# Designs tried in a protein design run: peptides against a protein of PDB entry 8PQO. Part 65

Target 1, 252 residues: chain A of PDB entry 8PQO
Amino acid sequence: VLLKEYRVILPVSVDEYQVGQLYSVAEASKNETGGGEGVEVLVNEPYEKDGEKGQYTHKIYHLQSKVPTFVRMLAPEGALNIHEKAWNAYPYCRTVITNEYMKEDFLIKIETWHKPDLGTQENVHKLEPEAWKHVEAVYIDIADRSQVLSKDYKAEEDPAKFKSIKTGRGPLGPNWKQELVNQKDCPYMCAYKLVTVKFKWWGLQNKVENFIHKQERRLFTNFHRQLFCWLDKWVDLTMDDIRRMEEETKRQ

## One batch from the design tools (peptide; aimed at target 1 I97 L219)

Design b1_p28_4_s3 (made by RFdiffusion4, then SolubleMPNN; from b1_p28_4, 15 letters changed)
Fold by OpenDDE base, seed 5:
Structure b1_p28_4_s3 (fold): chain B 252 residues (1-252), chain A 28 residues (1-28)
Amino acid sequence: as target 1 above (252 residues)
Amino acid sequence: MDLSAELLNFLKELSILLTLLVNLAKAL
């Protein structure tokens, strides 16, 4: 088991982020050909537990058509079916990813708190002290070009070049986080993403778990760079606007 | 939540990795 807490600081408010996140997910999905293909929604319902109210979703990603033919031929039954269970109670979210074939031998859990701070809270997910001692805190700097793979880099999604016309935020220089403290009019937040990866195959645990973390970090980095650089597209939208957009997308 | 392109790619790559590992394990 390998746990890391990724802390993504953004020059947006927690409330803004909710809109931006949903917009960015929708936008990125539109750009993917066949993005909704092979997705089965088993459950989509509100939940309430211990004062937490939100939306619960259970999705199955059938990836048979998304992988190369040779992989499909070699894949055992259930290996290409990924289950995603998500509890969305913004500003808290939990996602659990499993595979039908691997069962209990494979788990990715992502728990996120969105806080109006600069990533300074320790153990925001309230782990046991002994467990928390083994969690690596990883800061993602969306302005740091060196954290982005060359193949992922797009100039239009570079926070170090982007200037928001509507808000005046950006570009984000090398010391943007430190400078943000002095900018009273610029909101900020941190997404605390505790990622738990379990891969129980002896001899491969560390290698696979580290690989998955590397991919998750890449995903978080790219996503939040996009989110920020698309600020002018979503900052004026309301949650109602987003809901309408989602409904319209579902009708297509 | 909907699926982003990046997430889909991640899941795809993950499934490929798992498939290869399973086959490798069977061969050992």
Scores: peptide ipSAE 0.265, ipTM 0.812, DockQ to the pose 0.698
OpenDDE base, seeds 1, 2, 3, 4: peptide ipSAE 0.254, 0.258, 0.255, 0.261; ipTM 0.810, 0.809, 0.808, 0.812; seeds 1, 2 fail the geometry check

Design b1_p28_4_s4 (made by RFdiffusion4, then SolubleMPNN; from b1_p28_4, 16 letters changed)
Fold by OpenDDE base, seed 5:
Structure b1_p28_4_s4 (fold): chain B 252 residues (1-252), chain A 28 residues (1-28)
Amino acid sequence: as target 1 above (252 residues)
Amino acid sequence: MNLSAELLNFLKELSVLLTLLELLAKAL
């Protein structure tokens, strides 16, 4: 088991982020050919537990048509079916990813708190002290080009170049986080993403778990760079606007 | 949550990796 807490600082408010996240997910999905293909929604319902209220979703991603032919031919039954269970109670979110074939031998859990701070809180997910001692805190800097793979880099999604016309935020220089403290009119938040990866195959555990973390880090980095650079597209939208957009998309 | 393009790519890559590892495990 390998745990890391990724801390993504953004020059947006927690309330803004809710809109921006949903918009950015929708936008990114539109750009993917067949993005909705092979997705089965088993459950989509409100939940309430221990004072936490939100939306619970259970989805199955059937990846048979989305992987190379040789993978499809060689994959055992259930290996290409990925289950995603998500509890969305913004500003808290939890996602659990499992695979039908691997069963208990594979788990990715992502727990996120969105806080109006600069990533300074320790153990925001309230782990036991002994467990917390083994969590690596990883800061993602969306302005740092060196954290982006060349193949993922787009100039229009570079926070170091982007200037929001509507808000005046950006571009984000190398010391943008420090400068943000002095900018009273610029909101900020941190997404604390505790990622738990389990891969219980002896001899491969560390290698695979580290690989998955690298991919998650890449995903978080790219996504939040997009989210920020798309600020002018979503900052004027309300949650009601987003809901309407989602409903319209669902009807297509 | 909806699936982003990046997440989908991740899941695809993960599936490939898992498949290869499974094949390797069966061969050992």
Scores: peptide ipSAE 0.159, ipTM 0.777, DockQ to the pose 0.723
OpenDDE base, seeds 1, 2, 3, 4: peptide ipSAE 0.130, 0.144, 0.133, 0.137; ipTM 0.765, 0.766, 0.763, 0.770; seeds 1, 3 fail the geometry check

Design b1_p28_5 (made by RFdiffusion4)
Pose (drawn by RFdiffusion4):
Structure b1_p28_5 (pose): chain A 252 residues (1-252), chain P 28 residues (1-28)
Amino acid sequence: as target 1 above (252 residues)
Amino acid sequence: LVALLLLYRAVVLYALYKGYTYVALRAL
């Protein structure tokens, strides 16, 4: 099983990231026809354990209505049921994704620490030493064009070409992280996203784990580029504003 | 029998791919 820590250094604060990430998930999914239908909340409750106080949820995404009929007929029972178990104690969160048919043999776990630093902490997740020694640290720079697939590139989602009206932040050059250390004002943070991918069937552990990690890097990069370029849309929102927009979207 | 086995595995992989592409954004 392969583990990688994706460090996403951002010119926002940790407080700001919480609002921005919630807004961005909702906004990026605004054009998807077929969003919200098929989402099932099994469990939604508070939890507390040794310093980590938060909210636990168990949700199922039914994809039967979103795939062709033949896929629904051919799919083994439960293969189209995606389970997400989430522990949200921001600035820490854990999510575990499984497939009902694959049980625990197909698993994607993301454990994230959101810290007010420049991604300089080592083993921020406090792994056992030997296990930590086998974790590759992968840095995601949202200003680096070379880290974006050409088919993914969108000028309107390029931090190198965006300046915030409300904050004046951006555009981001190759030295933006260096100017952060030499700066006393603009906030910054790093999301330490430790990703574990497990595929235990058919001897395809390596191929699937690598494919999933490459796709996770691509998604983390594109998502956080979008997040920064949308700074004017969400930076003035509070958590209460986010919860209100959630209830609003709940009516339908 | 071999063809059915290969088709079965392809369908599972296709379903996992569709699962990932749908939930990955929401799991962020």

Design b1_p28_5_s1 (made by RFdiffusion4, then SolubleMPNN; from b1_p28_5, 14 letters changed)
Fold by OpenDDE base, seed 3:
Structure b1_p28_5_s1 (fold): chain B 252 residues (1-252), chain A 28 residues (1-28)
Amino acid sequence: as target 1 above (252 residues)
Amino acid sequence: SEELEKLLREVILLALELGYNYVSLKAL
């Protein structure tokens, strides 16, 4: 098992982020070729558990059309079916990813708290001390180009170049996080993303667990760079606007 | 056989790698 807590600081409020996240997810999904194909929604319902209220979703990703023919022919039953269970109770979210074939030998869990701070809280997910001591804290700086792969870099998605017309936020210089402390009118937040990866196949645990973390970090970095650089597209939208756009997209 | 099991594991790992981009972005 490999645990890392990714801390993503953003010059937006927790309330703004709720809109920006939904907008940016929808936009990123449109940009992905073949997005939505092979996705089955089993459950989408409200839930209440231990005082937590939110939306529960259970999806299956059928990868049969996303892999080469030889992979499809050789894959055992259930190996190409990925289950995603998500509990969305913003500002808290939990996602659990499993595979039918691997059962308990494979798990990805992503737990996120959105807090109005600069990523300074320790153990925000309230792990036991024995578990917390094994968690690596990883800060993602959306303005740091060195954290972005050359193949992922786009100038229009560079926070170090972008300036919001509507809010005046950006561009983000090397010390932008420290400068936020002196900018009373600029909101900020941190997304604390605790990622748990479990892969139990002997001899492959470290390789695969580290690989998954590398991919998650890449995803978080690119997504939040997009979210910030798309600020002017979503900052004036309401949650009702987002819901309307989602319904319109489902009808297309 | 042991060789078949190894082959199946390699196929599954390749499938997971190729399928990564199709996982939901809602966890972001």
Scores: peptide ipSAE 0.305, ipTM 0.838, DockQ to the pose 0.600
OpenDDE base, seeds 1, 2, 4, 5: peptide ipSAE 0.297, 0.282, 0.303, 0.301; ipTM 0.836, 0.830, 0.838, 0.836; seed 1 fails the geometry check

Design b1_p28_5_s2 (made by RFdiffusion4, then SolubleMPNN; from b1_p28_5, 16 letters changed)
Fold by OpenDDE base, seed 5:
Order: sequence, then structure tokens, then C-alpha cells
Structure b1_p28_5_s2 (fold): chain B 252 residues (1-252), chain A 28 residues (1-28)
Amino acid sequence: as target 1 above (252 residues)
Amino acid sequence: DELKKLLEKLVILLALLIGYNTVSLKAL
């Protein structure tokens, strides 16, 4: 098991981020092949548990059409079915990814707190001390080009070059996070993403767990760079606007 | 190499889906 807490600081409010995240996910999804194909929604309902109130979803991703034929033919039953359980109680979110075949030997859990701070809170997810001491805190700086793979770099998605016309935010210089403290009118937040990865296959555990974390970090970095650089596209949208857009997308 | 590519695609898919789960899924 490998745990890392990714801390992504953004010059947006927690409330703004809720809209921006949904918009950016929708936009990014349009650019990816396959869309909702092979996704089965088993549950989509409100939930309330231990004071947490939000939306619960259970989805199955059927990967049979997404893998090479030889993999499909050799894959054990259930190996190509990925279950996603998600609890969205923004500003808290939890997602649990499992596989029918691997059962307890595979887990990806992503727990996110969105806080109006600069990523300074320790153990925001309230882990036991013994567990917390093994968590690596990883700061993602969306303005730092060195954290972006050259193949992923786009100038139009570079926070160090972007300036929002609607908000005046950006460009983000090397010390932008420190400068935020002195800018009373610029909101900021941190997404604390605790990622737990378990891949209990002998000889492959560390390799796969580290690989998954590498991909998660890459994803979080690129996504939040996009989210910020798309600020003018979503900052004036309401949650109701987002819901309408999502409904329209489902009809296509 | 193929396994890595599959895992990369899976991570991207999962990330995209996590974002969709918030609002759009309520209507379905």
C-alpha cells in the first residue's frame, strides 16, 4: 500500500472550484475517446451518513472493448470490470476503485478535502498517527513548468502565461503562492487529495503502485492547469448552468 | 508496455468520471 497526499493550491475559492471542476471534467471528457461507452451506472442517489450529506454513485466500467483482443481472451472473469464508488459531499469527496477479479488485492481510493487555505493543514483526513507518518505530502504547483511533461505542455494551458480577463487573476509567477497572502481580493484554496493505492501482486506491488501515483500526479497537474486557464469560461457559470450542460451532454 | 498504456488510460478514465459524478449523474 502506498499513500500520498497531493496538495493543489489554486487562486480560486472553494465555491468557484466546484463549478470549475465540473466544467473542466466535462470539457476534458469530450476530448477523450470513448466517453461514457462501457459505463454502467448502478446507483445514483443522495446519501447521508455520519453527518456527511451528498450524492453517492456506483458505476461499473466494462473494459472489454477497451483492451486488446488477446487481453480480453485471457482475462479472468471480472478482471475487466472496474467498480467505482463515489461519495460527493463537496467540499469533501471520496472515490473508491475496485476490481471484481482482484478483490482485496486492488484498491485505489481518492479522498479530497477542499479547504480555503494554502495547503498548510496537516492530516486533514484525520488518519491515525501511525498511518499518517507514512503519507508523503506532495505539493503540486500549477505554475511550475518543470512539473509538466514536455508532451503534456500546452502554451494555452500554462498558468504562468494566462491572465483571466474576467477576474484579473494571473499570470502566476514563481512566487505566486506567497503573493496570494498579500492579495486580499484574490481567493485561494487547496485541494488535499489523499490517494491510497494498493496492488497486492507479488513482485509487482511497488512498481504498479508507484506507476499509478505517477499517473495520478500527472493527471492532477494537467487538470488543474486546465481548470485555471479555463477560468474565464466557467467563472460566471452557476451550478444550475453546469447541470443543464451535463443534461445536454447526456442527450447527445 | 501494453499494461502501462492500459493503466494510463484507466487512470485518465477514472479521473474524468470522478468529475462527472458530482452533478450530471443526478439526472440519470
Scores: peptide ipSAE 0.083, ipTM 0.729, DockQ to the pose 0.077; fails the geometry check
OpenDDE base, seeds 1, 2, 3, 4: peptide ipSAE 0.069, 0.054, 0.048, 0.071; ipTM 0.730, 0.710, 0.712, 0.730; seeds 1, 2, 3, 4 fail the geometry check

Design b1_p28_5_s3 (made by RFdiffusion4, then SolubleMPNN; from b1_p28_5, 14 letters changed)
Fold by OpenDDE base, seed 1:
Structure b1_p28_5_s3 (fold): chain B 252 residues (1-252), chain A 28 residues (1-28)
Amino acid sequence: as target 1 above (252 residues)
Amino acid sequence: SAAEEELRKAVILLALKMGIDYVSLRAL
């Protein structure tokens, strides 16, 4: 098991981020080939647990059409079915990814707190002290080009070049995080993303767990760069606007 | 390999939805 807490600081409010995240996910998914095909929604219901109120979803991702033919032919039954259980109680979210074939030997869990701070809270997910000692804190800097692979870099998605016309935010210079403390009119937040990866396969555990974390870090970096650089596209949208857009997308 | 790249894409597509619900199925 490998745990890392990714801390993503953004010059947006917690309330703004709720809209921006949903918009940016929808936009990013439209740009990816194959969209939402092969997604089965098993459960979509409200939940209440321990004072947490939100929406629970259980989805199955059928990957048979998303893998090469030889992989599909060799894959054991259930190996290409990915289960996603999600508890969305924004500003808290939890997602648990499992696989029918791997059962308890495979787990990806992402627990996110969105806080109106600069990533300064320790153990925001309230882990036991012994468990917390094994968590690596990883700061993602959306303005740091060195954290972006050359193949992923786009100038239009560079926070160090982007300036929001609607909000006046950006471009983000090298010291932008420290400057936020002095900018009373610029909201800020941190997404604390505790990622737990388990891949219990002899000889492959460390390789696969590190690989998954590397992909998650890459994804979070690119996604939040997009989210910020798309600020002018989503900042004036309401949650109702997002819901309408999602309903329209489901009908297509 | 091509298989690793497709797996990476699948993981990314999943991960885009991981911690972020692609479609707010919130009835609220």
Scores: peptide ipSAE 0.059, ipTM 0.716, DockQ to the pose 0.082
OpenDDE base, seeds 2, 3, 4, 5: peptide ipSAE 0.037, 0.030, 0.067, 0.070; ipTM 0.671, 0.665, 0.729, 0.684; seeds 2, 3, 4, 5 fail the geometry check

Design b1_p28_5_s4 (made by RFdiffusion4, then SolubleMPNN; from b1_p28_5, 13 letters changed)
Fold by OpenDDE base, seed 5:
Structure b1_p28_5_s4 (fold): chain B 252 residues (1-252), chain A 28 residues (1-28)
Amino acid sequence: as target 1 above (252 residues)
Amino acid sequence: SAAAEALAKAVLLLALKIGYDYVSLRAL
């Protein structure tokens, strides 16, 4: 088991981020080849547990159409079905990813707190001290081009080039986080993403778990670069606007 | 068999990699 806490700092408020996240998820999904093909929504309902209130979703990602034919032919039953269970109680979110074939030998858990700070809180997820001492804190800098793979790089999604017309935010220079402290009118937040990865494989577990973390980091980096660079598209939207857009999308 | 299990795990890892590239796991 390998735990890392990814801290993503953004020049947006916690309230803005809620809108921006939902918009960016929807927009990113539209830009994907095949869209929602192979995604089955089993459950989408409100939940209340231990004082936490939010939306619970259970999705299955059927990856058979997304993998090469030879992979599909070699895959055992259930190996290409990924289950995603999510508890969205913004500003808290938890996602659990499992696989039918691997059962308890595979887990990706992502627990996120969104806080109005610069990623300075320690153990925001309230782990036991013995567990917390083994968590690596990883800062994601959305302005740092070196954190982006060449194949993922787009100039229109570069925070170091983007300037918001509506808010005046950006471009983000190398010291943007330090400069933000002095900009009283610019809101900021940090997404604290505690990622737990388990992949039981004798002799290869650590290598595979690190590989999965690398993919998670890549995902978070690219997503939040998009979220910021799309600021002018979503900053004037309300949560009610987003809900209407989601309902309209479900009807298509 | 151990070989079949290794193949299955390799297939899953490839699927996950492709999923992150082309499946909307971005909301995580």
Scores: peptide ipSAE 0.352, ipTM 0.864, DockQ to the pose 0.425
OpenDDE base, seeds 1, 2, 3, 4: peptide ipSAE 0.144, 0.351, 0.180, 0.333; ipTM 0.788, 0.867, 0.798, 0.861; seeds 1, 4 fail the geometry check

Design b1_p28_6 (made by RFdiffusion4)
Pose (drawn by RFdiffusion4):
Structure b1_p28_6 (pose): chain A 252 residues (1-252), chain P 28 residues (1-28)
Amino acid sequence: as target 1 above (252 residues)
Amino acid sequence: SLSAEKLKLLTNVAIAITILHNVDTILE
């Protein structure tokens, strides 16, 4: 099983990231016809354990209505049921994604620490030493064009070409992280996203784990580029504003 | 909830798992 820590250094505060991430998930999913239908909340409750106080959820995403009929007929029972178990104690969160048919043999776990630093902490997740020694640290720079697939590139989602009206932050150059250390004002943070991918069937552990990690890096990059370029849309929102927009979207 | 792009990726993974299960049954 392969583990990688993706460090996403951002010119926002940790407080700002919480609102921005919630807004961005909802906004990026705004054009998807077929969103919300098929989402099933099995469990939604508070939890507390040794310093980590938060909210636990168990959700199921039924894909039967979103794939061609032949896929629904051919799919082994439960293969189209995606389970997500989430522990949200921001600035810490853990999500576990499984497939009902694959049980625990296919697993994607993301454990994230959101810290007010420039991604300089080592083993922020406090792994056992030997296990930590086998974790590759991967840095994601949202200003670096070379880290974006050309088919994914969109000028309107390029931090190198965006300046915030409300904050004046951006555009981001190759030295934006250096100018953060030399700066006393603009906030910054790093999301330490430790990703574990497990695929135990058919001897395809390596191929699937690598494919999933490459796709996770691409998604983390594109998502956080979008998040920064949408700073004017969400930076003035509070958490109460986010919860209100959630209840609003709940009516339908 | 999951993002649209993340859910799309998992949908593709679920389809791939379906294909691999059917191929394994045929080979047995």

Design b1_p28_6_s1 (made by RFdiffusion4, then SolubleMPNN; from b1_p28_6, 16 letters changed)
Fold by OpenDDE base, seed 1:
Formats: C-alpha cells, sequence, structure tokens
Structure b1_p28_6_s1 (fold): chain B 252 residues (1-252), chain A 28 residues (1-28)
C-alpha cells in the first residue's frame, strides 16, 4: 500500500472550484466520442454518515469496447469492469475504484478536502500518527511547466501564459503562490487529495503502486491546469448551467 | 461522469492489470 497526499493550490475560492470542477469534467467529456458509453449507474442516492451528508454513486465502467482487441480477448472475466463508488459531500469527496477480477487485491482510494488555505495544513484527513508518518506530501504547481510532459503541454492550457479577462487572475509567475498571500482581491484554495493505492502482488507492489501514483499525479496536474485556464468559461455559470451541460454530454 | 483523461486512465489501468495477470499465469 502506498499513500501520497497531493496538494493542489489554485487561485480560486472553494465555492468557485465546485463549479469549475464540474464544468471541466463535462467539457473534457464532450471532446471524447462515445461519452457515457459503457457506463452503468447502479446507485445514485443521498447519504448521511457520521455528520457527513452528500450524494453516493456506484458506477460500473465496462471497458470492453475501449481497449485493444487483444486485451479484450485475453482479459479474464471481470477484468474490464471497473467499479467506482463515490461519496460527494463537497467540500469533502471520496472515490473508491476497484476491479471485479482483482477483488481485494486492488484498490485506488481518493479522499479530497477542499480548504481555503495554501496547503499548509498537516494531516487534514486526520489519519492515525503511524499512518500519517508514511504519507508523502506532494505539492502540484499548476504553473510549473517542468511538471508537465511535453506530449501533454498545450499553450492554451498554460497558467503561466493565461490571463482571465473576467477576474483579472493570472498569468501565474514562478512565485505566484507566495505572492498570492499579499493579493487581497484573489481568492485561493487547496485541494488536499489523499490517494491510497493498493496492489497486492508480491514483488511488484511497489512498482505498480508507484506507476499508478505517477499517472494520478499526471491526471491531477493536467486537469487543474485546464480548470484554471478555462476560468472565464465557467466562473459565471450556475449549477443549473452545469446540469444542462452534463445532460448534453450524456447524449453523445 | 468521467473526463476524457479519467477514462483514458481507466483504460490504461485495465490494460496494465490484464497484462500483469497474464504474466502471473506464465510464471506459474
Amino acid sequence: as target 1 above (252 residues)
Amino acid sequence: MLSAEELEFLKELAILLTLLELLKKLLE
């Protein structure tokens, strides 16, 4: 088991982020052909647990049509069915990803707290001391081009070049996070994403778990660069607007 | 709903898991 806490600082408020996140997910999905294909929603209901209130979803992603033919032909039964259980109680979110074939031998858990700070809180997820001592804190800087793979880089999604017309935020210079403390008119937040990766195969656990973390970091980096650079597209949207976009995406 | 990047991640993950399980069987 390998745990890392990714801290993503953004020049947006916690309330703004909720809209931006949903917009960015919907917008990115629109550009993909076959959005929603192979997705089965098993559960979608409100929940209340230990003072946490939100929406619980259980989805199955059937990837048979999304993988190469040789993978589909050789994959064991259930190997191409990914289960996603999500507890959405913004500003807290939890997602658990499992696979039917791997059962208890594979798990990705992502627990996120969205806080109005600059990523300075330690153990925001309130882990036991023995567990927390083994968690690596990883800061993602959305303005740092060196953290982006060349194949992923897009100039229109570069926070170091983007300037929001509607809010005046950006571009983000090399010391933007330090300068943010003195900018009274710019809100900020940090997404504390505790990622737990479990892959139980003796001899390959660390290698596979590290690989998955590398992919997660890549995903978080690219996503939040997009989120910020799309600020002018979503900052004035309402939740009703977001719901309409999601419905339109489902039709594709 | 998943973004395009998230779906790509799941796809690559499924491929990885499949290949690893096949490798495991070959080593048995």
Scores: peptide ipSAE 0.192, ipTM 0.788, DockQ to the pose 0.752
OpenDDE base, seeds 2, 3, 4, 5: peptide ipSAE 0.168, 0.191, 0.179, 0.184; ipTM 0.779, 0.785, 0.784, 0.785

Design b1_p28_6_s2 (made by RFdiffusion4, then SolubleMPNN; from b1_p28_6, 16 letters changed)
Fold by OpenDDE base, seed 5:
Structure b1_p28_6_s2 (fold): chain B 252 residues (1-252), chain A 28 residues (1-28)
Amino acid sequence: as target 1 above (252 residues)
Amino acid sequence: MLSAEELNFLKQLAILLTLLSLLAKLLE
């Protein structure tokens, strides 16, 4: 089991982020052909647990048509079915990803707290001290180009170049995070993303777990760079606007 | 709903798991 807490600082408020996140997810999904194909929604209902109230979803991603033919032909039963259970109680979110074939030998859990701070809170997810001791805190700087793979880099999604017309935020210089403290009119937040990866196959545990973490970090980095650079597209949207956009995306 | 990037991650994950399963079978 490998745990890392990714801390993503953003020059947006927690409330703004909710809109931006949903917008960015929907926007990114537009470019995916057959976006809804292979997705089975088993559950989509409100939940309440231990004072946490939100929306629970259970989805199965049937990836048979999304992988190369040889993979589809050789994949064991259930290997191409990925389950996603999500508890969305913004500003808290939890996602659990499992696979039918791997069963309990594979797990990705992502727990996120969105806090109006600069990523200074320790153990925001309230792990036991012994468990927290083994968690690596990883700061993602969306303005740091060195954290972006060259193949992922897009100038139009570079926070170091982007300037928001509507808000005046950006571009983000090398010391943008420190400068935020002195900018009373600029909101900021941190997404504390505790990622737990379990891959219980002897000899491959560390390799696979580290690989998955690398991919998650890459995903978080690219996503939040997009989120910020699309600020002018979503900052004035309401949640109703987002809902309409999501429905439109589902129909594509 | 997942973004395109997230979906791609799941695809890669599925491929990885499949390949590992095949490797395991070869080692039997």
Scores: peptide ipSAE 0.295, ipTM 0.833, DockQ to the pose 0.763
OpenDDE base, seeds 1, 2, 3, 4: peptide ipSAE 0.278, 0.284, 0.281, 0.291; ipTM 0.825, 0.830, 0.825, 0.832

Design b1_p28_6_s3 (made by RFdiffusion4, then SolubleMPNN; from b1_p28_6, 16 letters changed)
Fold by OpenDDE base, seed 5:
Structure b1_p28_6_s3 (fold): chain B 252 residues (1-252), chain A 28 residues (1-28)
Amino acid sequence: as target 1 above (252 residues)
Amino acid sequence: DLSAELLNFLKELSILLTLLANLKKLLE
């Protein structure tokens, strides 16, 4: 088992982020042809547990049509079915990813707290001390080009070049986080993403777990760069606007 | 429902798991 806490600082408020996240997910989905194909929604309902209220979703991603033919031919039963269970109680979110074939031998858990700070809180997920001391804190700087793979880089999604017309935020220079402290009119937040990766197959645990973390970090980095650079597209939207957009999409 | 990046991640993950599964089978 390998745990890392990714801290993504953004020059947006916690409330803004909720809109931006939903918009960015929807926008990115549009760019993927057939993005919704193969997704089976088993459960989508409100939940209440231990004072936590939110939306629970259980989705199955059937990836048979998304992988190369040779993979389909070699895939054991259930290997191409990925389950995603999500508890969305913003500003807290939890996602659990499992695979039918791997069963208990594989797990990705992502627990996120969105806090109005600069990523300075320790153990925001309230792990036991013994567990917490083994968690690596990883800061993702969305303005740092060196954290982006060349093949992923897009100039229009570069926070170091983007300036929001509507808000005046950006571009984000090398010391943008330090400067943000002195900018009283600019909101900021940190997404504390505790990622737990479990891969139990002997001899492959560390290799696979580290690989998955690398991919998760890549995903988080690219997504939040997009989120920020799309600020002018979503900053004036309300949650009601987003909900209407989602409903309209469901009708199609 | 699914972003392009997330979908790509899931695809790559499933491919990896498939390959590892076959490798494990060969070693048994």
Scores: peptide ipSAE 0.322, ipTM 0.837, DockQ to the pose 0.728
OpenDDE base, seeds 1, 2, 3, 4: peptide ipSAE 0.315, 0.313, 0.312, 0.315; ipTM 0.835, 0.836, 0.833, 0.835

Design b1_p28_6_s4 (made by RFdiffusion4, then SolubleMPNN; from b1_p28_6, 16 letters changed)
Fold by OpenDDE base, seed 2:
Formats: structure tokens, sequence, C-alpha cells
Structure b1_p28_6_s4 (fold): chain B 252 residues (1-252), chain A 28 residues (1-28)
């Protein structure tokens, strides 16, 4: 088991982020050809659990048509079906990823708290001390190009170059986080993303777990760079606007 | 977060696991 807490600081408020996140998810899905192919939404409904109220989604990722032939031919039954269960109770979110074949031997859990701070809270997910001491805190700097793969880099999605016309935020220089403290008019937040990765195949645990973390970090980095650089597109939208957009998208 | 990105990740993971399994079998 490998645990890391990724802390993503953004020059947006917690309330703004909710809109931006939903917008960015929708927008990214539109921009990618075949983005929905292979993804089956089994459940999308409100839930109430242990005082937590939000939206529950269950998706199945069918990889059969996405993987190379040799993978498809060698994969056992159920191995290419990945289940993603998500509980979205913003500002808290939880995602659990499992596989039909691997069963208990494979788990990716992502728990996120969105807080109006600069990533200074320790153990925001309230883990037991014994567990918390094994969690690596990883700061993601959306302005740091060195954290972005060359193949993922887009100039229009570079926070170090982007300036919001509507808000005046950006560009994010090398010391933007420090300077943010002195900018009273600029809101900020941190997404604390605790990622738990479990892979129990003997001899492959570390390799696979580290790979998964690497990919998750990549996803987080790219997503939040987009979210910020699309600020002018979503900052004036309300949650009602987002809901309407989602409904309109479903009709297309 | 993004279904497409997640799908791509999972694809790569499946490829990795398959390769690792093949390698493991060769060593057995």
Amino acid sequence: as target 1 above (252 residues)
Amino acid sequence: MLSAERLNFLKELAILLTKLELEKKKLE
C-alpha cells in the first residue's frame, strides 16, 4: 500500500472551484474525440450516508477496444473492466477504483478535501497517527512547467503565461504562492487529495503502486492547469448555469 | 475526474500489468 497526499493550491475560492471543476470536466470531455467511448455510467444518483449528502456515480471503464491486441487476448475475464465509484459531496469527494478480476488485490482510493487555505493543514483526512506518518505530502505547483510532461504541455494551458481578464489573476510567477498571501483580493484554496494505492501482486507492488501514483499526479496537474487557465470561461457561471450546461450536453 | 483521461490511464495500466505478467512467466 502506498499513500500520498497531493496538495494542489489554486488562486480560486472553494466556491469558485466547484464551478470550475464541473466546467472543466465537461469542457475536456467535449474536446476529446471519443471521450465517452468505453465509459459506461451505471449509476448517477443522489445519496445520503453517515450524514454525508451528495451525488453518487458508478462508472465502468471497458478497456477491450482500447488496449492492444496482445492485452485483449491475454487478459482474463473481467480484467479489462474497471469500476469507478465516486461520492461527490463537495467540498469533500471520494473515488474508489476497483477491478473485477483483481478484486481485493487492487484498489485506488482518492479522497479530496477542498479547503480555503494554502495547503498548511496536516492530516486533514484525519488518519490514525500510525497511518499518517506513512503518508507523503506532495505539493503540486500548477505554475511549475517542470512538473508537466512535454507531451502534455500546451501554451494556452500554462498558468505562468495566462492572465485572467475577468479577475486579473495570473500569470503565476515562480513565487506566486508567496505573493498570494499579500494579495488580499485574490482568493485561494487547496485541494488535499489523499491517494491510496493498493496492488497485492507479489513482487510488483512497488512498481505498480508507484506507476499509479505517477499517473494520478499527472492527471491532477494537467487538470488543474486547465481549470485555472479556463478561469474566464467559468468564473461568471453559477451552479445553475453548470447544471443547465450539463443537461444541454446530454441532449447532444 | 476526466473520464477520457482516466480511460487512458487505465489503458496504460492494463498494458503495464500485461507486460509484467508476461515477464514474470518467462522467469518461471
Scores: peptide ipSAE 0.538, ipTM 0.894, DockQ to the pose 0.496
OpenDDE base, seeds 1, 3, 4, 5: peptide ipSAE 0.538, 0.531, 0.523, 0.530; ipTM 0.893, 0.892, 0.889, 0.888

